# Peptides against a protein of PDB entry 6O8C, part 33

Target 1, 262 residues: chain A of PDB entry 6O8C
Amino acid sequence: VGLRYEKISLPKIHPRYDLDGDASMAKAVTGVVCYACRTASTLLLYQELMRKGVRWLVELVKDDYNETVHKKTEVVITLDFCIRNIEKTVKVYEKLMKVNLEAAELGEISDIHTKLLRLSSSQGTIESSLQDISSRLSPGGLLADTWAHQEGTHPRDRNVEKLQVLLNCITEIYYQFKKDKAERRLAYNEEQIHKFDKQKLYYHATKAMSHFSEECVRKYEAFKDKSEEWMRKMLHLRKQLLSLTNQCFDIEEEVSKYQDYT

## One batch from the design tools (peptide; aimed at target 1 Q192)

Design b2_p18_3_s4 (made by RFdiffusion4, then SolubleMPNN; from b2_p18_3, 5 letters changed)
Fold by OpenDDE base, seed 2:
Structure b2_p18_3_s4 (fold): chain B 262 residues (1-262), chain A 18 residues (1-18)
Amino acid sequence: as target 1 above (262 residues)
Amino acid sequence: EAEKKLEEAKKELEKALE
């Protein structure tokens, strides 16, 4: 789970003035920072896609919840109707018993009534479970998706753009170093400029890598970890909903067996 | 069905009391 990326590091920067070495170093640095930019962009995209997925999943689970609640309500209505009907039947048979008629049937109906009442009691447990699920899905609940907006990197952070700016600076220096290399020898002033540019390159590169590591990679990893945990919890919740739905169907099926006594 | 049986029983009882 998650996007894989390669660990990148800056090449060693030698303090000595060396036109060939400096050009090679600058090329390598450019490559590394370029990779960082691309990776940062990819990590950002991944997170944005995941956020969309999170929102989608939340809606899906909410729909599942609503369907389960609806089914539960239907079963409650059916069960209550059946109970009322059985109670009426019991009363009729009680009257018959006063006339010494159908004693055996009364016992059977009474047993059915008892079973239905037990089923009714189980509905309370289902209701409590649904309420718990609702609370978890509610704003501020344990399964709220607020973390998706807080964790990780966002387009508004402009991390990719910041890295790109640094990359542009580095690339410019690299191109200059290529030219310097081609000259084989620089005048004193040009040499001094080269040395200063080398320092600038180092500064930009270290800044880029620090930013990439601390603001892009670290935050991405945190986002990834939270997303995985949240996803597991959501999937578990869906399983719970399915279980509750199945319980409702089971109750409905059992109630249907007693409809002949109406 | 139970109500029908009750009604039948009542009729039988009424006949028996006549």
Scores: peptide ipSAE 0.035, ipTM 0.546, DockQ to the pose 0.002
OpenDDE base, seeds 1, 3, 4, 5: peptide ipSAE 0.032, 0.029, 0.028, 0.017; ipTM 0.549, 0.580, 0.568, 0.557

Design b2_p18_4 (made by RFdiffusion4)
Pose (drawn by RFdiffusion4):
Structure b2_p18_4 (pose): chain A 256 residues (1-92, 99-262), chain P 18 residues (1-18)
Amino acid sequence: VGLRYEKISLPKIHPRYDLDGDASMAKAVTGVVCYACRTASTLLLYQELMRKGVRWLVELVKDDYNETVHKKTEVVITLDFCIRNIEKTVKVVNLEAAELGEISDIHTKLLRLSSSQGTIESSLQDISSRLSPGGLLADTWAHQEGTHPRDRNVEKLQVLLNCITEIYYQFKKDKAERRLAYNEEQIHKFDKQKLYYHATKAMSHFSEECVRKYEAFKDKSEEWMRKMLHLRKQLLSLTNQCFDIEEEVSKYQDYT
Amino acid sequence: AEEEIEEAKEELEELLEE
């Protein structure tokens, strides 16, 4: 979804010299830049938080991986150990009652369990190579896409907002005077141009730098999320597959 | 007096060049 904010544009700046109009215009412009500036700050937060989260979530899946491999090995030393019971040089030269019967069916399941465990390790390694630092789930898009604190985009907007704010405050004063001396009228007319210039620059910067990069980051994250849930589903299927093996071995562990 | 307007105009031209 991303941040739901309203897109607010600069009002039309009429060219006449009008102290009342210019004051009301400057106030409206300052307001729009504040909204743009404040919104630009929250976009940065959502990115910075998203990045802190992705980094953390990845490490958590690594814990879910290590937890699973820790049981896969924990169970193998039971399969290979309980196979050493019913399938060693102890169990099974002509013989008819030497145990080749209904227990041989369990030895068959235990062979298929030990072998099926083989491809568990093959798939388990494949997900480790995606969770690895250089793998295809590395959060490299996270540090490339979008804006950063080092970009100083908010404070850049803030510098322009200050120019615009100082002018608005002066335009209030001018409105209060109802008439401007000669030089002051001219200076006011110039500051009106300066205000427009600063505002359009701040607005276009917000559009083409903050929002554009933010949306690029937003789409990269949605694409990376699909990869993530796809891997988590697979790792989970491997975890359940182990508990199954533990369950089907904990039955045959108790013999007579 | 006219010098103040010339200075403010030079500052506006420099700003618009940026």

Design b2_p18_4_s1 (made by RFdiffusion4, then SolubleMPNN; from b2_p18_4, 7 letters changed)
Fold by OpenDDE base, seed 1:
Structure b2_p18_4_s1 (fold): chain B 262 residues (1-262), chain A 18 residues (1-18)
Amino acid sequence: as target 1 above (262 residues)
Amino acid sequence: DEELIKKAREELEKLLSE
């Protein structure tokens, strides 16, 4: 998933002096570089939006984590309370048995106690999982968002502006070539200027395309790849948190069944 | 390019909705 763009290349530039051909070529070059400028701007915007999204998602997941921790804590308190009460009950029944009183319910209570202890043991696993998640979300963790600030292109790079400057130069030459074409024939001096401008146009265009490819597209692709990977991991983590939350609810529900014995 | 901007936003929303 990412912004789709068309791969662009410069048109063929013929060395021959031809007013009609040169005007057409210049027009085509202008179009290509114009597209590069627009695309660069769009790619930059996409990345900036993604950076905002990344920050938003981090905060969202942190909130989810905190909620899960809170729920886990509540369950632990409830479970511990229930265990203590059941243990008291067990002790009472054991005393009754020692005095040869029938305690048919002792077995049931003991089984409940065993089940509660198992539930308590599962809390340790949940805690460990939460700690792992916390470590991953921490600064320097595996899910740190530092890459979002480092990878890709940034407004401070002024890539769009740089391309625009080159585009302006190219456009000026194009309009001159359009005028030259209209003249059908140039004087010697004007012809020489035309030839020089054609070379300038070529250099500007080449520079623009190189800059676009190396500084805009390549960096964007790197950013995109990292963002996709990171996003997948974050979403998976969020699912893990949800699973842990559900486990807490399940434990709470099971404990509630034994509250009558407390 | 308005279309490209729109696509960029859509892609972002898609990623965030998964």
Scores: peptide ipSAE 0.024, ipTM 0.569, DockQ to the pose 0.013
OpenDDE base, seeds 2, 3, 4, 5: peptide ipSAE 0.019, 0.019, 0.020, 0.021; ipTM 0.613, 0.602, 0.622, 0.618; seeds 2, 3 fail the geometry check

Design b2_p18_4_s2 (made by RFdiffusion4, then SolubleMPNN; from b2_p18_4, 5 letters changed)
Fold by OpenDDE base, seed 4:
Structure b2_p18_4_s2 (fold): chain B 262 residues (1-262), chain A 18 residues (1-18)
Amino acid sequence: as target 1 above (262 residues)
Amino acid sequence: DEKKIEEAKEELEKLLSE
């Protein structure tokens, strides 16, 4: 039984390569990945700036809230004082009416009392609204800014650095391909190296694109969308606070009309 | 910037598909 020497089949002829085309391709890839690095850096910077802006806005709205609460409290104190004084007056007049005093004055004071009580009731609504706003701004609330720290890309992710490493590898291959192009013809070993480097370049480029798309762009877009949504809600809330403040001023003005009776 | 990013992606995809 003769030992069948398996004829070592000659390695398949490697596909044709074009030194000029490969150099041009490598140049283009280098440019694109370079742009990706710069873009990733810009996107990161944008997000960091937005995070600062978000924090600033939160503090601003909290200040607005506190001012509104303060104003509301002031009005409540004034209103309660006025109500107490009017109630005392009503009681006095009620007693005097038993002794033939004019009913018309009592009627007017009673009407004022009723109006003040109505205003006091409205303060309860304002308080409820403020409590709602407070709950929304509180940690875990609907307007919490925790998303700003979670969404998007962060310096700690080192996305730019990772892309830069890939860019460096690609750039090195590009420079080699530029040299190869200048040689016009390569020896067998150099040709094989060129072909392998082309594969490496492809690998690095693919990795760079994937990383850029999935870890930079996608996350950035998610951050942007979330930030826009949150910002709209915050601005609306700020308008609500302003409305509540104005309501407090309106009540204070109305109460001032009756201070002469206190 | 978003348009440029998309353009860059497209260019890279084209290069990788060749």
Scores: peptide ipSAE 0.066, ipTM 0.653, DockQ to the pose 0.022
OpenDDE base, seeds 1, 2, 3, 5: peptide ipSAE 0.012, 0.024, 0.024, 0.031; ipTM 0.451, 0.586, 0.612, 0.610

Design b2_p18_4_s3 (made by RFdiffusion4, then SolubleMPNN; from b2_p18_4, 7 letters changed)
Fold by OpenDDE base, seed 1:
Structure b2_p18_4_s3 (fold): chain B 262 residues (1-262), chain A 18 residues (1-18)
Amino acid sequence: as target 1 above (262 residues)
Amino acid sequence: DEELIKKAEEELRKLLEE
C-alpha cells in the first residue's frame, strides 16, 4: 500500500513583466515546491519504516523456520524409534509363525511397519522443502533483503534538505515580488533586477521539480514495487512453513496410533 | 526557461495523478 498524492495547484507562468502576475506566480511556485518538500519527507519516512518492517519480517520468518526444523527433528526421532520397536516385534512374531499360531497378527504388524516406512519417506520431502526455504532466506538468496538498502531514497541522499534549500531561494524571491507588487511601479534598474529574479525563480523551480520527480518519486515507486513483491513472497514462504509444520504434526499423530503396538 | 518550467509542471501533475 503506497502513499496517495493530493492534487495541487500548479503555477501559471507568464513571460510578460507584470508585478501582480509575477507575485501570484511566485506564490504558486512556492506552494508547489513546498508540497514537494513535504511529500519527499513523507516518502522518505515511509521507506524507512518499511525497511524496519522488512527486517522485522525477516527475523520473524527465520524464527518460524527454526521452529519448523525443530518440530521436524522431533518427529523424525519419534518415528525412527517407533519403527525400531515395530521391527523388533515383527522379528518376534516371525519366530512364532514357525509354530503357526499368530499369522493374522503378524500381517497387521507388517502392514503397520510398511505404513511407518512410508511416513519416514515423506520426511525426505519435508527436509527438501526446508532446505529450499533455507536457501531462499540465506544471504544472496531469492528472498534476501538487500534490495531494501539499495532501492528508494535514503536519509543520506539529503533530498529533503536539497529541496528545502531551493524552497528557501524561491520563497525569498516570492517575498521580494510581494514588495515589488506593493510598489506598483519600479524604477528601471529595479525592474531589471525583478526580471533577473524571475529567471532565478524559474531556475530553482525547475531544479526542484526535476529533483523531486527523478530522485524522490521515481525511486520511491521503484522501492514500493519491489517491497510489495518481496512481501508477497515472504508471506507465501511463511505459509509454506506453516504447512510443513502441520505436516509434521499430522505425521506425529499418525505415528501415535501405532505406538500401542510397540 | 518558461518552456522548461511548463514541462516540469506537467510532469509534476502527471505524477500527482498517479
Scores: peptide ipSAE 0.020, ipTM 0.603, DockQ to the pose 0.035
OpenDDE base, seeds 2, 3, 4, 5: peptide ipSAE 0.018, 0.016, 0.019, 0.016; ipTM 0.607, 0.562, 0.644, 0.591; seeds 4, 5 fail the geometry check

Design b2_p18_4_s4 (made by RFdiffusion4, then SolubleMPNN; from b2_p18_4, 5 letters changed)
Fold by OpenDDE base, seed 3:
Structure b2_p18_4_s4 (fold): chain B 262 residues (1-262), chain A 18 residues (1-18)
Amino acid sequence: as target 1 above (262 residues)
Amino acid sequence: DEELIREAEEELEELLSE
């Protein structure tokens, strides 16, 4: 769930020369563009925070991965040791069978050996899963965080600053229109300047709104969507790692049942 | 500037309420 913002639109700009109407319109335009500036800043901040969060989560998942790999390695070593000991025991019993010892004990040890070998085979599946996870987390992998640096808006784009410049121009015209309104009637030259300023106001306002929509909002939405998708995949990955860890513990527990025979 | 922003926000709210 991303930031919620209100949809804004410019007020209708009437072509008719009207000092009162023009001042009111300019005030409203100033408000809209001001809101766009603040919203753009907020959207940028959100994205920067999310980028930090993404980096943090990547490191966390890498740590989880390393822990799982270490646990798996430990279990493999223990299992291999147990298998080797059981194999030695089997050889001893086979020699003793030549001296009329009961076959029942040899059968039990052989069954344990078979079970241990099956457990060892399951470790191969865990290894394959870990390798898949590693590949997905690697640079260029499906879960790489390179998108976070590419998608959305960045401070280097200077979108807020660009909007602020336009807002300053609009605000200046608004203040002039307030003065013009106070004069009630303008001389011909001043009236022409007012009309030109009204055109400039419209130009700056439309430029600001277009920039806001195309360079701020649209890119933010793309970033948001990508972030949500990536986050879901990362959370699923963490669950997979936990599952693999649990499988290692289960194997370790089962191996411990046979350690008394080694 | 703060007063201008406040006034502008009020006008925006009015515009959005229509």
Scores: peptide ipSAE 0.024, ipTM 0.663, DockQ to the pose 0.030
OpenDDE base, seeds 1, 2, 4, 5: peptide ipSAE 0.000, 0.021, 0.021, 0.018; ipTM 0.388, 0.566, 0.569, 0.564

Design b2_p18_5 (made by RFdiffusion4)
Pose (drawn by RFdiffusion4):
Structure b2_p18_5 (pose): chain A 256 residues (1-92, 99-262), chain P 18 residues (1-18)
Amino acid sequence: VGLRYEKISLPKIHPRYDLDGDASMAKAVTGVVCYACRTASTLLLYQELMRKGVRWLVELVKDDYNETVHKKTEVVITLDFCIRNIEKTVKVVNLEAAELGEISDIHTKLLRLSSSQGTIESSLQDISSRLSPGGLLADTWAHQEGTHPRDRNVEKLQVLLNCITEIYYQFKKDKAERRLAYNEEQIHKFDKQKLYYHATKAMSHFSEECVRKYEAFKDKSEEWMRKMLHLRKQLLSLTNQCFDIEEEVSKYQDYT
Amino acid sequence: DEELEEIEEKEEEFLEES
């Protein structure tokens, strides 16, 4: 979804010299830039938080991986150990009652369990190579896409907002005077141009730098998330597959 | 930025003439 904010544009700046109009215009412009500036700050937060989260979620899946491999090895030393019971040089030269019967069916399941465990390790390694630092789930898009604190985009907007704010405050004063001396009238007319210049620059910067990069980060994250949930589903299927093996071995562990 | 400099130059010229 991303941040739901309203897109607010600069009002039309009429060219006449009008002390009342210019004051009301400057106030409206300052407001729009504040909204743009404040919104630009939240976009940066959502990115910075997203990145802190992706980093953390990745490490958590590594814990879910290590937890699973810790049981896969924990169970193998039971399969290979209980196979050493019913399938060693102890269990099974002509013989008819030497145990080749209904227990041989369990030895068959245990052979298929030990072999099926083989491809578990093959798939388990494949997900480790995706969770690895250079793998195809590395959060490299996270540090490339979108804006950063080092970009200083908020403070850049803030510098322009200050220019615009100072002018608005002066335009209030001018409105209060109802008439401006000669030189002051001219300076006011220049500051009106300066205000428009600063505002359009701040607005276009917000659009082409903050929002554009933010949306690019937003789409990269939706893409990366699909990959993530797809891997988590696979790792989970490998975890359950182990508990199954533990379950089907903990039955045959108790013999007579 | 050039437009802002032109605005400042025009403001200085105007103040000198004045």

Design b2_p18_5_s1 (made by RFdiffusion4, then SolubleMPNN; from b2_p18_5, 7 letters changed)
Fold by OpenDDE base, seed 3:
Order: structure tokens, then sequence, then C-alpha cells
Structure b2_p18_5_s1 (fold): chain B 262 residues (1-262), chain A 18 residues (1-18)
């Protein structure tokens, strides 16, 4: 689950002035920070796609919920109709018993009535469960997707752009160090510039790596963890909806057994 | 858990199609 990326670290920067070593070091630093830029971009893209997926899943589950509610409503209507018909039948049989009918038939119908009332009671439990699910899916509910907009990194943070600026500065110094290496020996003033550039390189590289770790990777990991937790809860909710749907079908099947008496 | 992995795969499939 989630994107895999390699842990990167800056190479050792030796304080000693060495044109060959400094060029090699600068090349390595450029590579590391370049990787950080690409990785940050990929992590951002992943999060944006996941946000779309979250929105999609919310709509899907809402549709599932609505379908379950409709099915429940249909069953309630059918059940209530059957109950009313059985009650009418009971009244008729009670009147006929005063004439010549046996008590056994009335007893059977009364038992059916009792069974239907029990089924009606179970529908109340289903309704309560659906109301709970609705509450969880509502704005501010336990399954709200507000976290997806709050957690992680966003395009507005400009993290990739900030890293790219630092990378550009580092790359420029690297190219200069390549030239310096080719000169084999620098004049005093050029040597001092090289030393200053080396310090700048270190500063930019450290800033880039800190930004990458703290503002990109850490926030991504938090987003990932939150998304996994939320997805688990949504999966469980979908299972609950399926269970409720099946219960409605079971009740409908049971009611159908008594429709011949109505 | 296998169920969460399955959901993750379905989500990935959606994202690939989108």
Amino acid sequence: as target 1 above (262 residues)
Amino acid sequence: DSELKELDEKLKEFLEKS
C-alpha cells in the first residue's frame, strides 16, 4: 500500500579544498537533490489521485446506502400490507367462529400475525442501523473525508517548486566545479569563490533535504496512514450495508410465505 | 489484511482508468 521510495542521504562533504573531490561531491549532491525533487512530485501526484479516489468511494458508498434504504422501504411497505390483511382476516374469522368454524384455523392465522409483527420489529433495528450509517457518512461524521483535504502535501504548498529552485542553485555550482576541476589550479580569488560556493552548496543541499524530509515525506506518510485507516472503516461500512440488504431480502422471503393467507 | 489489500487494488484500478 502506497508508493515505495528509496531513502536518500547527502554524501560526506569534506572541508578540505580539493577540486577533484569537490566536483565529485557536487555531482553526487545534485543527483540526490534531483531525486528528492522527482520523489516529491511523485508523492504529491499520488496524494492528489488518492483524493480523487476517496471522493469516488464516498459517492459509491452513498449510492449503496441509498439502494439499501430503498430496499428496506419496499420491504416495510410489503410487510405492513400483509399485516393489515392478516388483521382483517383475523376479524372475519372471529365473526365466523360464532357460527360454525373451528378454532384451529383462527389459531393458525393468529400465529402468522404474531410472526409478521416480529418481522416488523426487526425492521426497526435495520432502520436504526441505517440511521447510524447515515450519521457516520454525514459532514462531520466519523467517515467524513475532510482529512483528505487537510492531511499530506498539496500543490498550493509549492514544495516541488521550492526544491527545484534549490536544485537549480546546486546544479549551477556543480557545473562551475566541473570547470574549476578542468583548470587544475585556481588563482587566489577564484579559489576563494570556489570555497564560498562550496559553503553555498552545502547550505542549499541541507535546506533541500530538510524540506524534503519534513514537508514532503513526513506529511505524505501521515496522509498514507490516515487514508489506510479511513479505507478500512469504509470497507467495514460497505459490509454492514450488504448485511442489512441481505436481512431485508430474508424478511421479504419470509413474508412471501404468508402472502397466500392474505 | 487481504480485504484491505483488495480494496486498495480496486482503488488503484480506478485511479489508473481515471
Scores: peptide ipSAE 0.020, ipTM 0.617, DockQ to the pose 0.009
OpenDDE base, seeds 1, 2, 4, 5: peptide ipSAE 0.018, 0.016, 0.016, 0.020; ipTM 0.600, 0.474, 0.431, 0.617; seed 5 fails the geometry check

Design b2_p18_5_s2 (made by RFdiffusion4, then SolubleMPNN; from b2_p18_5, 6 letters changed)
Fold by OpenDDE base, seed 3:
Structure b2_p18_5_s2 (fold): chain B 262 residues (1-262), chain A 18 residues (1-18)
Amino acid sequence: as target 1 above (262 residues)
Amino acid sequence: DEELEQLDEELEEFLEKS
């Protein structure tokens, strides 16, 4: 979910000298560029907040990973212990079989041993999955958060400040055009200055809008798209970790059924 | 064109000082 902003465009600038029209145009341009400044600031803030969220989520997922690894390790220890005990029991019963005792029980214990070994083999698959997740979370992995520092706009780019400077220049010309309008008629020299300022206004406005579109909006949209994709992948990874944890619990529960034979 | 280039330079200088 990204911030909604309105598409803005500059008003038409007529080349004809018109004090009333030029003042009105300058007012409109000032409004548009002012909106661009505010929007750029808002977009920057959003990205900074998202970067904080990204860092937070990375730490959360790392914690989930460590918890899953811990649970897996616990189950492996329990399972290995159970296997060792069953193997000892099998050896005892094999000795008893030499005297034709406990044949039925030996068969049952041997079946349990086989089941435990199958459970042990599944731990290898869980381990492989955890290793894959670890590699994806590692620096340079598919889920690395390095993009958050590369994509989008940053305070160091000073985009808002650059736009503000242009806005200041535009605003100054607008105020002059208000004065010119009040004079109703300018002397030749003042008229030439007005025409020159109108060209400056156009230049500043165009520069501001280009900067806003190319350096603020475009980069923001790229950041937004990347963040959404990354977030989806991270959430999926969390679900995978939960699934692995549940598999460990399932194995633990099954092993507990056989502990009565040890 | 030359006047616009000068204006651009002045703007960049202003931004560097700000």
Scores: peptide ipSAE 0.022, ipTM 0.584, DockQ to the pose 0.109
OpenDDE base, seeds 1, 2, 4, 5: peptide ipSAE 0.024, 0.020, 0.017, 0.017; ipTM 0.585, 0.634, 0.549, 0.552; seed 1 fails the geometry check

Design b2_p18_5_s3 (made by RFdiffusion4, then SolubleMPNN; from b2_p18_5, 8 letters changed)
Fold by OpenDDE base, seed 5:
Structure b2_p18_5_s3 (fold): chain B 262 residues (1-262), chain A 18 residues (1-18)
Amino acid sequence: as target 1 above (262 residues)
Amino acid sequence: DEELKKLEEELKKFLEEL
């Protein structure tokens, strides 16, 4: 998971005044910073898509939760109804036994009653598990998506735009150095300007690479790591919900076997 | 736009594996 990008570095900038070398260097720097801009944009896009995916997954899991709660509620109603009917039957048979009727049937019904009460007790465990899941999904819970809004890079940070401004400055200097190269020799004043522009190019390039590394790449990697961890936790929670749903179905099936006695 | 579509597809695949 995550985007692969190439590690970029600035070419070595030689301090020596060389019109041909400086033009070639400036071209290479322009290429590197251009790649940084494109990469930063791609990394931002990835994070924005992941944030959308995170929100979507949260809603999906909430729907799974609500479905499980609904199924649990249905089973509880059915189970309680069955228990009440069995209890009425037990009372009738107890009265009949006082009048010399068959004791064997009462034993079977009593066993069914005991089994139903055991199933009813398991509903309490399911309820507790659902409450735990609800707490984890709630705002401030362990599976809250607040990290997705805090971590990584955001459009509001304007990192791509900041890099683009620096790229524009670098590109301008590169085009000037291309012209300077074409002149083959500069007048003293133009030579001094070229030297100053070379320093500016170095400054802009260094600033761009620092910004790219610290504000784009590093934050992206942190976002990626947190997203992977959170996704694993969400997967586990979905499996828990599925398990609880299956337990509800198992109880429903078991209760259905006793409906003939009610 | 093509890169966006690829990223969306990768995201969908990742989410489907969950």
Scores: peptide ipSAE 0.023, ipTM 0.609, DockQ to the pose 0.010
OpenDDE base, seeds 1, 2, 3, 4: peptide ipSAE 0.021, 0.021, 0.020, 0.000; ipTM 0.619, 0.621, 0.609, 0.246; seed 1 fails the geometry check

Design b2_p18_5_s4 (made by RFdiffusion4, then SolubleMPNN; from b2_p18_5 with I7L K10E E11L S18A)
Fold by OpenDDE base, seed 2:
Structure b2_p18_5_s4 (fold): chain B 262 residues (1-262), chain A 18 residues (1-18)
Amino acid sequence: as target 1 above (262 residues)
Amino acid sequence: DEELEELEEELEEFLEEA
């Protein structure tokens, strides 16, 4: 998704001295750079909000992880208890068989024992999956959020302020060009000043647009791309955690069927 | 940020009047 913004470009600055044209040009330049300032501010705000969202999501997923681990632990305890009880029962029946008692009940209990052992083996797979998830969420892992602090623009970069300074200079020149236009004709000295100001306007405008494009827009786009990729991976991981939780519940339910034998 | 916003508003007003 991300914020949509319009691509902006500076109007052509004609070298010809023309009070009407120069005033019009200066107005247009002022508008463009003003838009750049506002856009840069908006893009920065978006990134800051996204960084907050990233931190929030990390904590949420960590909580989900901990809950899954907790559930897994409960199931392991229950399963192990059931296995131990059934093993005791098997041993008792084996002793009784030595005294010519019916073998039918022993067969059933042995089958249950085998099923429980299979369930226990599946816990190993769940554990390995949880370990993988933990490693991915750990510092330096594939899902680390370090990129959120590195990519994009930050308030400390002072990009908006830098653009605003340039905008102020441009606006001042524009205002002067409006006055010059109203005079219809300038004396030689004022004409020379106007020409110099026009050069300054060009300089400031070019600097502003370069800064906006290279330091604001480009970095924002990089941040956006990274955030989208990371977000997809995090959501996928969360689904994996849910799947593991469900597997634990399934095992717990199956174990509960054999409680009458323990 | 507040100063910048104020300046932006002033500038917008200026541009609208121009």
Scores: peptide ipSAE 0.019, ipTM 0.632, DockQ to the pose 0.032
OpenDDE base, seeds 1, 3, 4, 5: peptide ipSAE 0.010, 0.018, 0.011, 0.016; ipTM 0.540, 0.475, 0.564, 0.498; seeds 3, 4, 5 fail the geometry check

Design b2_p18_6 (made by RFdiffusion4)
Pose (drawn by RFdiffusion4):
Structure b2_p18_6 (pose): chain A 256 residues (1-92, 99-262), chain P 18 residues (1-18)
Amino acid sequence: VGLRYEKISLPKIHPRYDLDGDASMAKAVTGVVCYACRTASTLLLYQELMRKGVRWLVELVKDDYNETVHKKTEVVITLDFCIRNIEKTVKVVNLEAAELGEISDIHTKLLRLSSSQGTIESSLQDISSRLSPGGLLADTWAHQEGTHPRDRNVEKLQVLLNCITEIYYQFKKDKAERRLAYNEEQIHKFDKQKLYYHATKAMSHFSEECVRKYEAFKDKSEEWMRKMLHLRKQLLSLTNQCFDIEEEVSKYQDYT
Amino acid sequence: EEEEELEEEKEEFEEEEE
């Protein structure tokens, strides 16, 4: 979804010299830039937080991986150990009652369990190579896409907002005077141009730098999330597959 | 032409001050 904010544009700046109109205009422009500036700050937060989260979530999946491999090895030393019981040089030269019967069916399941465990390790390694630092789930898009604190985009907007704010405050004063001396009228007319210049620059910067890069980060994250849930589903299927093996071995562990 | 008009206005203003 991303941040739901309203898109607010600069009002039309009429060219006449009008002290009342210019004051009202400057106030409206300052407001729009504040909204743009404040919104630009939250976009940076959502990115910075997203990144802190993706970093953390990746490490958590590594814990879910390490937890699973810790049980896969924990169970193998039971399969290979309980196979050493019913399938060693102890269990099974002509013989008819030497145990080749109904227990041989369990030895069969335990062989298929030990072998099926083989491809578990093959798939388990494949997800480790995606969770690895250079793998195809590495959060490299996270440090490339979008804006950063080092980009100083908020403070850059803030510098322009200050120019615009100082002018508005002066335009209030001018409105109060109802008439401006000769030089002051001319300076006021120039500051009106400066105000428009600063505002359009701040607005276009907000659009082409903050929002544009933010949306690019937003789409990269939706694409990376799909990959993530897809890997988590697979790792989970490998975890359950182990508990199954533990369950089907903990039955045959108790014999007579 | 606009500079001339501004000079005229500045002169009229000086005169009025005077």

